Peptides against a protein of PDB entry 4CIC. Designs and how they scored, part 92

Target 1, 148 residues: chain A of PDB entry 4CIC
Amino acid sequence: KVSTKGHYGVQAMFDLAQHFGEGPVSLKSIAERQGLSEPYLEQLIAVLRKAGLVKSVRGAQGGYILAREPRDIKVGDIIRVLEGPIAPVESVSQDDPEHSLKFDFSVTKSVWEKVKKSIEEVLDSITLADMLKDAEEAQMAQGYMYYI
Target 2, 147 residues: chain B of PDB entry 4CIC
Amino acid sequence: KVSTKGHYGVQAMFDLAQHFGEGPVSLKSIAERQGLSEPYLEQLIAVLRKAGLVKSVRGAQGGYILAREPRDIKVGDIIRVLEGPIAPVESVSQDDPEHSLKFDFSVTKSVWEKVKKSIEEVLDSITLADMLKDAEEAQMAQGYMYY

## One batch from the design tools (peptide; made by RFdiffusion4, then SolubleMPNN)

Design b2_p18_6_s1 (from b2_p18_6, 7 letters changed)
Fold by OpenDDE base, seed 1:
Structure b2_p18_6_s1 (fold): chain B 148 residues (1-148), chain C 147 residues (1-147), chain A 18 residues (1-18)
Amino acid sequence: as target 1 above (148 residues)
Amino acid sequence: as target 2 above (147 residues)
Amino acid sequence: PPIGTEDILEIPEEAPLP
């Protein structure tokens, strides 16, 4: 389970990427297209806006836009903003004197650090532009299946 | 959060790997060495035993042993037993009829499937024998800093 | 419950004290 917050945050940012250059998108329209509750989306967008990934546009045609081009926003940037830093494995407090326990904790810690690094590398390798391209390719593949 | 269950399960299995070939280890001794509560460790060991990763030995010197050699137990095997399959991203129910929504869900799903695959690859690349080797190397490195 | 990628991403800072 990617956090429900991370999952829906990436989904909302992807919706804004699909509409990039078309002007401001209302939270209502994002919520309807992405199957999200509008109150939940308001909370996500508030965090993303504070982090400078999203901009608010005021007026009758007001709403939200990406603050950067889709190619300049990594999935890892969205997750770090919503979930915080993929926590450094906090060192179990240095004060327990039994040398053996500290060492075993170090080895198990190294396993989780390897997992963390692999997740970061994957999420930092995917941009919103890559997701848009994957969307276009999948839409073309579906279109070809209907013409056969 | 690696689930507290996954974290402590790997720690308990690593303790059993360090004592592999020395005979049965008591849950009390594992709990003391790993900073775990004995009741919590009993629950973990019951699951690991049912999955065939751990064996119970009965008698006055009874306890637990690894059911396989440390090289034949991946960290991924321990995690899958304790936490279940690294969940497929629960497909948001396929029943929403709007084609656009299904497609956007597909693209976001593919991101999480890539993350899942990377986690599985890492956890399946690490055995309890690799962890034992990393432990020996770190113990040697500490020994060399004191001389 | 299956290992949530949430659970793996949220790598706990502190092991909860007993």
Scores: peptide ipSAE 0.026, ipTM 0.775, DockQ to the pose 0.122; fails the geometry check
Fold by OpenDDE base, seed 2:
Structure b2_p18_6_s1 (fold): chain B 148 residues (1-148), chain C 147 residues (1-147), chain A 18 residues (1-18)
Amino acid sequence: as target 1 above (148 residues)
Amino acid sequence: as target 2 above (147 residues)
Amino acid sequence: PPIGTEDILEIPEEAPLP
């Protein structure tokens, strides 16, 4: 499970990407469009803003914008900000230094490190611009299904 | 975090792989070697046995063995047995049919499906035999550090 | 806390609405 935090954080960032160049978007409008509670979204946006992925705009038309272009924001960047580094397996091995089990732990650890690396590679290969393109392609595919 | 269940399940299966061909191994000995509680290991082994990854041997020297050779058991097979299918995104989208949110949900879903596929590919690329080989290589590397 | 593989494999169940 992508944590609820990671999932909704990617959704909120994707919503901001869809409106990139249209000016600041209100948290209320993002919450409504993403099915999020506004208080929960405020917490997510606060973290994303502190990490420099989102900017706040002040004024009557105030709200939030992406701090960078959609092409310059990886899904991996969003996830790292919200959830921290894609965990190295917290070494369950820190608590018992005495048992000779260190070797078996090392091989099993290597499996999970390979999984982690693969996840990082995938998430770092996908930008918000790639997601925008995928959305456009999906809309075109739906449009064709109504015309046939 | 691999679930504690998945992690310890892979450890228990790896322990059985290390002893493959030596006969049945007691749950107690696996628990001691893997730092697991015996009751927890009993639950894991029951699931793995039901899935046909492990066999129980009866008798005074009874215990458990791998049901297949280490090369014929993928880490992905162990994880699927213990955790179920690496879940297709339960469509959060089933509960509210009316909101136009289906599209944004589809693209975000595709990201997680790519992650899922990548995890499956990695876990299906690693066998217990590969893990045994990695253990041997690690032992050799430690042996060279002491000389 | 760093994203565990559990956290990645678990597609969020809807956070229970309070």
Scores: peptide ipSAE 0.026, ipTM 0.781, DockQ to the pose 0.149; fails the geometry check
Fold by OpenDDE base, seed 3:
Structure b2_p18_6_s1 (fold): chain B 148 residues (1-148), chain C 147 residues (1-147), chain A 18 residues (1-18)
Amino acid sequence: as target 1 above (148 residues)
Amino acid sequence: as target 2 above (147 residues)
Amino acid sequence: PPIGTEDILEIPEEAPLP
């Protein structure tokens, strides 16, 4: 389970990426399109705005826009903003005084740090522009299936 | 956080790997060496045994052993046994009827599937034998710092 | 809370932390 926060944050940012260049998008419209509660989305957007990933536009056609181009926003950037640094596997047993335990713990910890690093590398390799491209390719593939 | 179950399962299996070839290890001794509750370890070992990763030995010097050599047990094998398949991010919104929502959901899902695959590849690249080697190298490095 | 590998892996938080 990606945290609900990370998952919905990526969805909301992806929705804003799909509308990039079309002007500001209302939170209500994002919530409706992404199946999110508007109050929850408001909290997510507030964090993302504070981090400089989104901007608020005021006025009758006000709402939110991406603060940067989709190519300049990694999934990893969104996740780090919403969830903080990908937690190191908190070593449950830092306090066990026996030297043997600490050593075995160190080796097992290294396994989880390798997993963490791998996750970070994947999330940092994917931009909102990559997600847009994947969406376009999937739409084209579906379009071809309807014409056969 | 790796689940406490996966984390402790890997620790328990690593402890059994360190004693591989020395005969059966008691759950009590593993629990003491790994800082685990014996009842919790008993539950983990029961699952690992049922999956054929460990064997129980009966008798006065009874306990548990690895069922295979450390090189033939991946960390991924241990995790899959204890936690099941690394769950696909359960799509919260399978039931949302609007086609647009399903599509955006599909793209987001593909991101998490890439993460999942990357984790599986890492965990499947590490054996208990690799962990033993890393432990030996770390002990040697510590030994060189004490001289 | 930071994305734990738990969150990404859906690793069941079954066992209470000691």
Scores: peptide ipSAE 0.027, ipTM 0.777, DockQ to the pose 0.230; fails the geometry check
Fold by OpenDDE base, seed 5:
Structure b2_p18_6_s1 (fold): chain B 148 residues (1-148), chain C 147 residues (1-147), chain A 18 residues (1-18)
Amino acid sequence: as target 1 above (148 residues)
Amino acid sequence: as target 2 above (147 residues)
Amino acid sequence: PPIGTEDILEIPEEAPLP
């Protein structure tokens, strides 16, 4: 599951990527554009800032910027910061003593570890730059559909 | 993350796979071996039976069996039966009129669709027969560490 | 209210063990 926190975190980071190089963006403007509550966005941005994905700019035109270029931020980096390590299964308590139960548990656990690894590989293969490119391609495709 | 329902459903189906060809297994014996409550397992088995993954056998030696061979049951089949289709991200209400918001939403949604597809591919690549083989290999490896 | 994101593979919260 991508939590609501992970989803909105990726949305907020993508908004900052779209404005990368234009200067600092206010939390209010991100909240308005992404349909987020400003207090909720403030909590997300605080975590992302502490992890070094976002920088705060002070002043009359203060706000937030990406701390790295969009190509240097993976979706996986954002998710790990907001949700922690992608845990596919909560560890069922190791303390069940019977050997057979432990064995069956190990095989079923390996299935979920394969799922975890696959999710991590996908999220680590997508950068904010890839998302920007996909956005530009979709805008161009939409523009071509209006001219035909 | 797989639901507790999906996790225990795969465990119960794997227990039935280990006993495949030995005849019907009682819910009580599955519950005892898998550390599941019998009432919870009864709910899981009812869903799995309705989906045609499990058969009920009646009689003094009554119980449950896999409805198909372990090689013909994917982990993905079990998960889809118990959890439904791996749902894509909730459609944020389409009614926000500004073109930019709809666009940003479409790109973020595509990320989650890629994740969904990857999960489906993994779960559809693993059968109960693959899990049985992995179990046998792990038992052999453990046996070699004791000698 | 923050719009709930549809969860890819719903992980139920562990029901507390009795």
Scores: peptide ipSAE 0.025, ipTM 0.776, DockQ to the pose 0.199; fails the geometry check

Design b2_p18_6_s2 (from b2_p18_6, 7 letters changed)
Fold by OpenDDE base, seed 4:
Structure b2_p18_6_s2 (fold): chain B 148 residues (1-148), chain C 147 residues (1-147), chain A 18 residues (1-18)
Amino acid sequence: as target 1 above (148 residues)
Amino acid sequence: as target 2 above (147 residues)
Amino acid sequence: PPLGTDDILEIPEERPLP
C-alpha cells in the first residue's frame, strides 16, 4: 500500500502538473481541488520543495510550480522523496544479528526484493506527463459520453 | 511494503515447506527456527489453518503441516489470506462521495491499480516450491564458498 | 487482540512531520 502521504503527494504533484505553464498555484487552491487539508498539503509541499520537485514563487500571485517539466518527474521520484526508498517489507529490526544469518531469511528477502523491483519499475515508468495524457483521454471519453 | 504479518507468515509457511513430507512440526520448533514469538505464530497459523493452507495434526507428535504441496501454494495466496486483497493504497475513506467524482482521482487510482497488478503478478509467480529451490541453490553456493 | 492488519505498504501513520 502506498502511504496516504505518497497518495496525496502524487495528487498534489498532478494538480501542479495540470497547471504547469499557467504560473504559480496557491496551496489553498490545490487543497480545495484535491480535497486535502491545507496544513497537510503545506507539509507535503515543503518536502517536495526541499527535494527540488516544486518551486515556491513569492508575491501577490505567489504559490507553487513544478520545478521540472511533467515529463521529467516520475511517480517513483515523488514516492521516493516522500516515503524514502520503496521498501517492500517493514524493516524487521535487524537488531538481532542471529536472525540475519538464517538462510531462510535470505530466501524470504529475495521474494520481497523482487516485489520492490517490480514496484519501482512501474512507478518509474509513469511520469506526470503520462498522467496528464491519461486525464485528457478520459476527459475526452467523458465529453463524448455527455454529447451522445 | 509487505506487513510484518505477511512477512512472518511467509517465513512460517516456508519453514513448513522445508519440513513437508517429514510429518507434523510443532509451533515451538517453527518459532525457534524463524525467530518468531510462539504466541504471534499461533495467531498466524490459526489464520492460515482457517484458510486451508495449513493442517493441524493432533497427538504426541502433533503440530502443523502444509495442507497442499509447496508447488500449489503461491506467496500471493499466503499474503491474500493474511492481509486480504493486495491494495496498493490505503483506502482513503471512500466515505466522501464528492471526492470519488473528481476526474483527477481516477487517474491517480489507475497508477495504484498498475502497482497492485504488478505486485500480484510477482507474488503469484512465486511458489513455496520455488523458494525451496532457491534455498537449495543458495546452500550449495555457500557450501562451495567454504571448501 | 485483532492482529493489526499492518497493510502491505507501511503507510506511515501521519506522524506529524517534525
Scores: peptide ipSAE 0.021, ipTM 0.784, DockQ to the pose 0.102; fails the geometry check
Fold by OpenDDE base, seed 5:
Structure b2_p18_6_s2 (fold): chain B 148 residues (1-148), chain C 147 residues (1-147), chain A 18 residues (1-18)
Amino acid sequence: as target 1 above (148 residues)
Amino acid sequence: as target 2 above (147 residues)
Amino acid sequence: PPLGTDDILEIPEERPLP
């Protein structure tokens, strides 16, 4: 599951990627563009900043910037920062040690580990630069549809 | 995340696959082997039966069997029956049409559609027969470590 | 209320049966 937190975190990071090189972006402007509540965005940005994906710039034109180039930030990096390690299955409570000893449990666990690995591979294959490129391509495609 | 329902559904279907060809298995015996509550397993089996993945056999030796061979049941089929379609990114509420028009939203949605597709491909690539084979291989490997 | 965006891969956790 990509949580609401992961989804909005990727949106906020993508907004910062679109403005990369233009200087600091205010949380208010990100919130308005992405349709996020400013208090919720403050919490997300605080986590992303602590993880070193975002930098805070102080001053009258202060705000936030990406801490790295868009090509050096994977979607997987954003998700891991916000949600922790991608859990494929909620670990059925550690509280029943007898369940972990059943041979059948090991095989079913391996299925979910394969799913986890696949999710990680996909999220680690997509950068903010790939998202910017996909955005440009979609904008060009829309532009061509209006001129035909 | 796979739900508890999906997880236990795959476990129950795998137990039935291990006993495929041996005749009907009682819910009690599945519950005991898989460590599931019998009432919870009754709910899961009712859904799986309605979807045609499991058959009920009536009689003194009654119980449940797989409705198909283990090779003809994908993990993805079990998950889709129990959880529905691996939900498309729930469309951010229809209530703000302005949000769906934002270019940025379409790109973020495409990321999650790629994740969804990847999960579907994995779950559709694994059959109950593949799980049986993995179980046999793991049992053989454990047997070789003790000798 | 912050609009709960749809957890993409959220197989809904059935609440633990009591």
Scores: peptide ipSAE 0.022, ipTM 0.786, DockQ to the pose 0.243; fails the geometry check
Fold by OpenDDE base, seed 2:
Structure b2_p18_6_s2 (fold): chain B 148 residues (1-148), chain C 147 residues (1-147), chain A 18 residues (1-18)
Amino acid sequence: as target 1 above (148 residues)
Amino acid sequence: as target 2 above (147 residues)
Amino acid sequence: PPLGTDDILEIPEERPLP
């Protein structure tokens, strides 16, 4: 499961991708378009900026831009920055040190590792550029449905 | 992400698969082997039983058995029973009804649907029989490292 | 907050000469 943080982070990054090359985008405008609270978006953007996925622009038209081209940002990169390593299972709290000694040759663990790998492969196969293309294709498809 | 509930549910079902054909397994014995609390396992087993993945056997040697052969139970079936439909995103609370009207042709949604589909494909490709086989192969590999 | 190295200074648009 992608957390709300990952979900909104991808939305915010996608909004920045849609405006890539148009100059800095204000957090307020992203928040309004994406239906996010501005304070929450500030926290997300701070993390994304620290990770070098976004840049802040200072000035009268200040705001945020993608730090890289949309093709050079994978969804997996965004998720790893916001959520850390893709964990297939919620980390069962390592808090029982006594159970750590059982050779948890958990065939169950191998199942979750397969799930993790599959999620990583999907998220690493999708760039912000792919998302932009999918959005354009969808807008075209909607435009055709209104003309019939 | 698989919840703790899904994780422990798969462990409990795998324990029942390892004992398939040996008769009923007590919840206590599953709990001890799998490192689960017995009360938590009771809740999991109740859900799994209601879904028809396990059967309760009554008597002095009472307990639980798989309701189907290990090959006929996918990991995906267990997860769907315990967690419901595999949701790629934590359900952003539907609580904003106003945002529900935006044709959230969210390209973002399509990303999550792709993730969902990939998880489903993986979990539906793995049976309890596959897990049993993987366990046997691993036991053999460990046996060879000690010689 | 430490000024992240990645702050781009917007080049002030040259005020149109009067």
Scores: peptide ipSAE 0.015, ipTM 0.770, DockQ to the pose 0.014; fails the geometry check
Fold by OpenDDE base, seed 3:
Structure b2_p18_6_s2 (fold): chain B 148 residues (1-148), chain C 147 residues (1-147), chain A 18 residues (1-18)
Amino acid sequence: as target 1 above (148 residues)
Amino acid sequence: as target 2 above (147 residues)
Amino acid sequence: PPLGTDDILEIPEERPLP
């Protein structure tokens, strides 16, 4: 399960990808298009900016742009910036040191590590450019459904 | 994220798999071995029993057993029983019907559906028998490190 | 409230099953 932070972060980055090359986009316009609160989006953008995924442009037509091309930003990069390392399992507090628990813990841990790896592989296989292409294909499919 | 419910449910089912064929295991003994509270384990086992993954045995040596062989229980089956369908993202309330949001929502949804499918494939590829084998291999590896 | 499906794989603390 991706957090609301990760989900909305990917949405905001995707919105910036859709406008890539058109110049700076205001946070207000992203918030309106993505159904996000502007204050929440400010927090997301601040983190994404600090990580070098977005740039702020100053001026009368100021706002935000992607710091890299959509093809050079993986969904996994966005998620790692917003959520940190993809944790398969919350750290159950290691505080109970008793012996037998360690072994069963290792096997169950390996299951979750396999899940983690699988998630990372998927998210690292998808770029913002792939998402743009999928959006274009879906829009064309809808357009064709109205012309038939 | 697998909830604590899913995690501890897999641990409890794995404990029952380790004792498969030895007869009924008490909830107390599972709780002690897995570091779980007995009341919490009772709730987990009640759900797992209702789903037909475990059976209760009555008698002086009563307790719980796996309802199927370890090879016939996937980790994905346990997680689906305890957590329901693996949801990749929380249902962001669909309540804002505005037009442009639907398309962007569909593309982001497809990313999370790919993640969901990947998780399901992994969890459906692992049985309790695979976990037993991994445990045996790890125990042998530890045994060889002490010799 | 049902604990939101937010994070990809967290083991929350032992909470009573809803």
Scores: peptide ipSAE 0.022, ipTM 0.781, DockQ to the pose 0.217; fails the geometry check

Design b2_p18_6_s3 (from b2_p18_6, 8 letters changed)
Fold by OpenDDE base, seed 3:
Structure b2_p18_6_s3 (fold): chain B 148 residues (1-148), chain C 147 residues (1-147), chain A 18 residues (1-18)
Amino acid sequence: as target 1 above (148 residues)
Amino acid sequence: as target 2 above (147 residues)
Amino acid sequence: PPIGTDDILEIPEERPLP
């Protein structure tokens, strides 16, 4: 499970990417389009803003924008901001200092570290611009399926 | 978080791999070596046995063994048995059928499917034999650091 | 429940199974 935070954070950032260059988007409009509660989205946006991924615009047409271009925001950047560093295996520091247990923990830990690294590599390979392109391609594919 | 089930299941299977060819291992001895509760390990072993990854041996020296050689058991096989298929993000099937939402869900879903595939590839690339080798290499490295 | 990405990234602290 990507946490609900990570999942919805990526959705909210993707919504802002779809509107990039159109001006500020209200949290209400993002919430409506993404099926999110507005209070939950406020919390996500506050974290994303603090991390410098989004900017608040004030005024009658105020709201939020991406702080950087979609190509300059990786999915991995969003996840790291919302969930923290893709945690290494919390060291099960069972402080039991004595026996053979430490070694078995090391090998199993290395398996999960390999999994972690693989996830980081995938998430760092995908930008919001890549997601926009994938969305456009899929929308074109649906459009073609209705015209045939 | 690999579920506690997946993590401890891999540990228990790795313990059985370390003793592969030495005969049946008692659940008590695995529990003691892996820092697991015996009742919890019984539940894990029951699932692993039902999936055909472990065998029970009956007798005075009874216990459990790997049902296959360590090279024929992937970490991915253990995880799939204990946790089920590595799920994509649970479809937040908010059944709200109407607007533009469906497409955004598709693209975000594809990101998580790529992550899932990457995890599966990693876990399917690691066998219990690879883990045994890594353990032996690390034990030798520790032995050399003390000399 | 299906293993999502969060369930893979955190090795559970040895919380005693409930």
Scores: peptide ipSAE 0.024, ipTM 0.784, DockQ to the pose 0.138; fails the geometry check
Fold by OpenDDE base, seed 5:
Structure b2_p18_6_s3 (fold): chain B 148 residues (1-148), chain C 147 residues (1-147), chain A 18 residues (1-18)
Amino acid sequence: as target 1 above (148 residues)
Amino acid sequence: as target 2 above (147 residues)
Amino acid sequence: PPIGTDDILEIPEERPLP
């Protein structure tokens, strides 16, 4: 599951990637462009800043910037910061140790571990730079459709 | 995330796969072996039966069996039956056509569609027969550690 | 209201049965 938190976190980080090199972006402008509430975005940005994915710039033209180049930030890095390690299955409580459940549990657990690994591989294969490129390609494709 | 429903559904189907060819298994025996409540298992089995993954056998030795061979049931089939199609990102409401938001939204959506596709590929690559084989291999490996 | 973005792979957590 990508939580609402993960989804909005990726959107906010992608907005900062689109403005990378243009200087600090205000939370208000990100919130307006991404359809996020400013208070919710403040919470997301606080977590992302603490993890070192975003930097705060102080001053009259203050705001936020990416702490790294878009190519050096994976979607997986954003998700891990916001949600923690990708949990494939909520760990059903460890509580009842005794029953023959251990063996069947190990095989079913391995299925979910394979799913987890696959999600991690996908999210770690996509950078903010890849997302920027996909955005540019989609914009070019739309531009070509209006001129034909 | 796999739901509790998907998780327990795969466990119940795997229990039926372990007993495939031995005849009908009672819900009580599945519940006891899988640590599931019998009422919860009744709900899961009702859905799985309606989808044609499980058959009910009536009689004094009645119970449930897999409707197909373990090799013909994917984990993805079980999950789709219990949870529905791995939902595409719900389309954020069509309502505001004007803002540049559409473009950024399309790119973020594509990331999640890639994740969805990857999960579907994994779950469709694993059958109940693969799970049985993994169980046998794990049991053999444990047997070799004790000798 | 904050538009609840659909949890993409939200397999709905069935609430724990009581």
Scores: peptide ipSAE 0.021, ipTM 0.785, DockQ to the pose 0.226; fails the geometry check
Fold by OpenDDE base, seed 1:
Structure b2_p18_6_s3 (fold): chain B 148 residues (1-148), chain C 147 residues (1-147), chain A 18 residues (1-18)
Amino acid sequence: as target 1 above (148 residues)
Amino acid sequence: as target 2 above (147 residues)
Amino acid sequence: PPIGTDDILEIPEERPLP
């Protein structure tokens, strides 16, 4: 379970990637296509804009665009912006003076650091361009199943 | 960030692994060594016992032991018992009929499935015996820095 | 509830066990 925030943030960014080069997309149209509430999407887009992942276009045909090409935006970049750094386990108070407690905490911490690193490697290996390609491949596969 | 439940569950199981073969350990002693509340630990141990990862020993020297050798308990087994199966993203309602929505959901879902698989692979690659070995290696390394 | 990647990415605050 990626947070509802991370999940919906990646969906919204992917919708903007699908429309990249077509001009600005309204929040309403993204909300409708992605099954998101418009007020929730406004909050997500505000954070993503502040981080420089999206741009706002003003005017009658105003809306949002990706600030960079889909190949230059990793899923990991989106998650880090929305949720912050993939934190390892919150440091339980370093102040317990007994040497034995520090050691057990170190070994268990190393397990969670390995998990964290693995998540980061996966999320940093996937771009919005990779997601677009996977989408095209899945559409082609569905199209071929209807013609057989 | 593993859940507090998963984190403390792994700590409690690791404490039991450190004492494996020494007999039953009291919940009080585990709570003291791991910085856990005893009532919270009782709840965790009850779940772990029901799943067959720990055994209760009755008597004046009663307590808990691992139900299997440390090598036969993966971190992934502990986490699955405490938190359930590592779920991919909660399925937002599959009921939206528009074909376009299903497709976008499929691609985003595949990202989270890759993350899930990666987490499962890591957690299933680490046993309590591996954690014991890492503990011994770290103790030796600290001992050599003081000479 | 199944371990969400959120629960692995978010340390839930101490929600009391049900």
Scores: peptide ipSAE 0.024, ipTM 0.780, DockQ to the pose 0.157; fails the geometry check
Fold by OpenDDE base, seed 2:
Structure b2_p18_6_s3 (fold): chain B 148 residues (1-148), chain C 147 residues (1-147), chain A 18 residues (1-18)
Amino acid sequence: as target 1 above (148 residues)
Amino acid sequence: as target 2 above (147 residues)
Amino acid sequence: PPIGTDDILEIPEERPLP
């Protein structure tokens, strides 16, 4: 399950990608378009800004822009910033130092590592530019369905 | 993040796979080996039993067995039973019926569907038999490091 | 206490961030 943070973070970043090159986007406008609360979006944007994925623009037409081109931002980069490393399982291994000596060759752990790797590969294969392209293709497909 | 349910469910099923053909395994013995609470394991086993992944054996040597051979149980089958369908995103679409008309061609949704599909493919590619084999290979590798 | 394994697929409910 992508956390609410990851989900909304990708939505907010995608909104900024759709407006890339048009200038700064207000948090209010992103919140309205993406169905997010403005206060929640402020927190997400603060994290994304600190990570260098977005830039704040000051002034009367101030707001936020992507710090990089959409092609240079992977979904995996957004998720890692918001959620941290994609951990398949919280390493149960931290709390019991005495059980740390059991070579917890948890074959079960290897399953979750495979899941993690697969998630990372997928999220690292998708850029904001890929998402923009998919959105354009879908808009075209919808346009054709209204003409038939 | 695999839920605690999914994680412990796979552990319990793997323990039953390791004892497959040896007869019924007590919940207590599984709990002790897997580091699980017995009451929690009872709840997991009840779900797994209801789904037909495990069988209860009655008697003095009663307990649980796998209902199928380890090769016929995918990790994905265990997860689907315990967690339900691997939903990539809770469909935010249930609560606002008015927004349901927006063809929420959420490109964002498609990202999560791709993630879901990849998880399903991985979990459906791993059987309890594969896990048994991986465990044997690891035991052999450990045995060689001690010589 | 059962270590709450963080659900991979659980979208945490919108707990208001503090």
Scores: peptide ipSAE 0.021, ipTM 0.787, DockQ to the pose 0.117; fails the geometry check

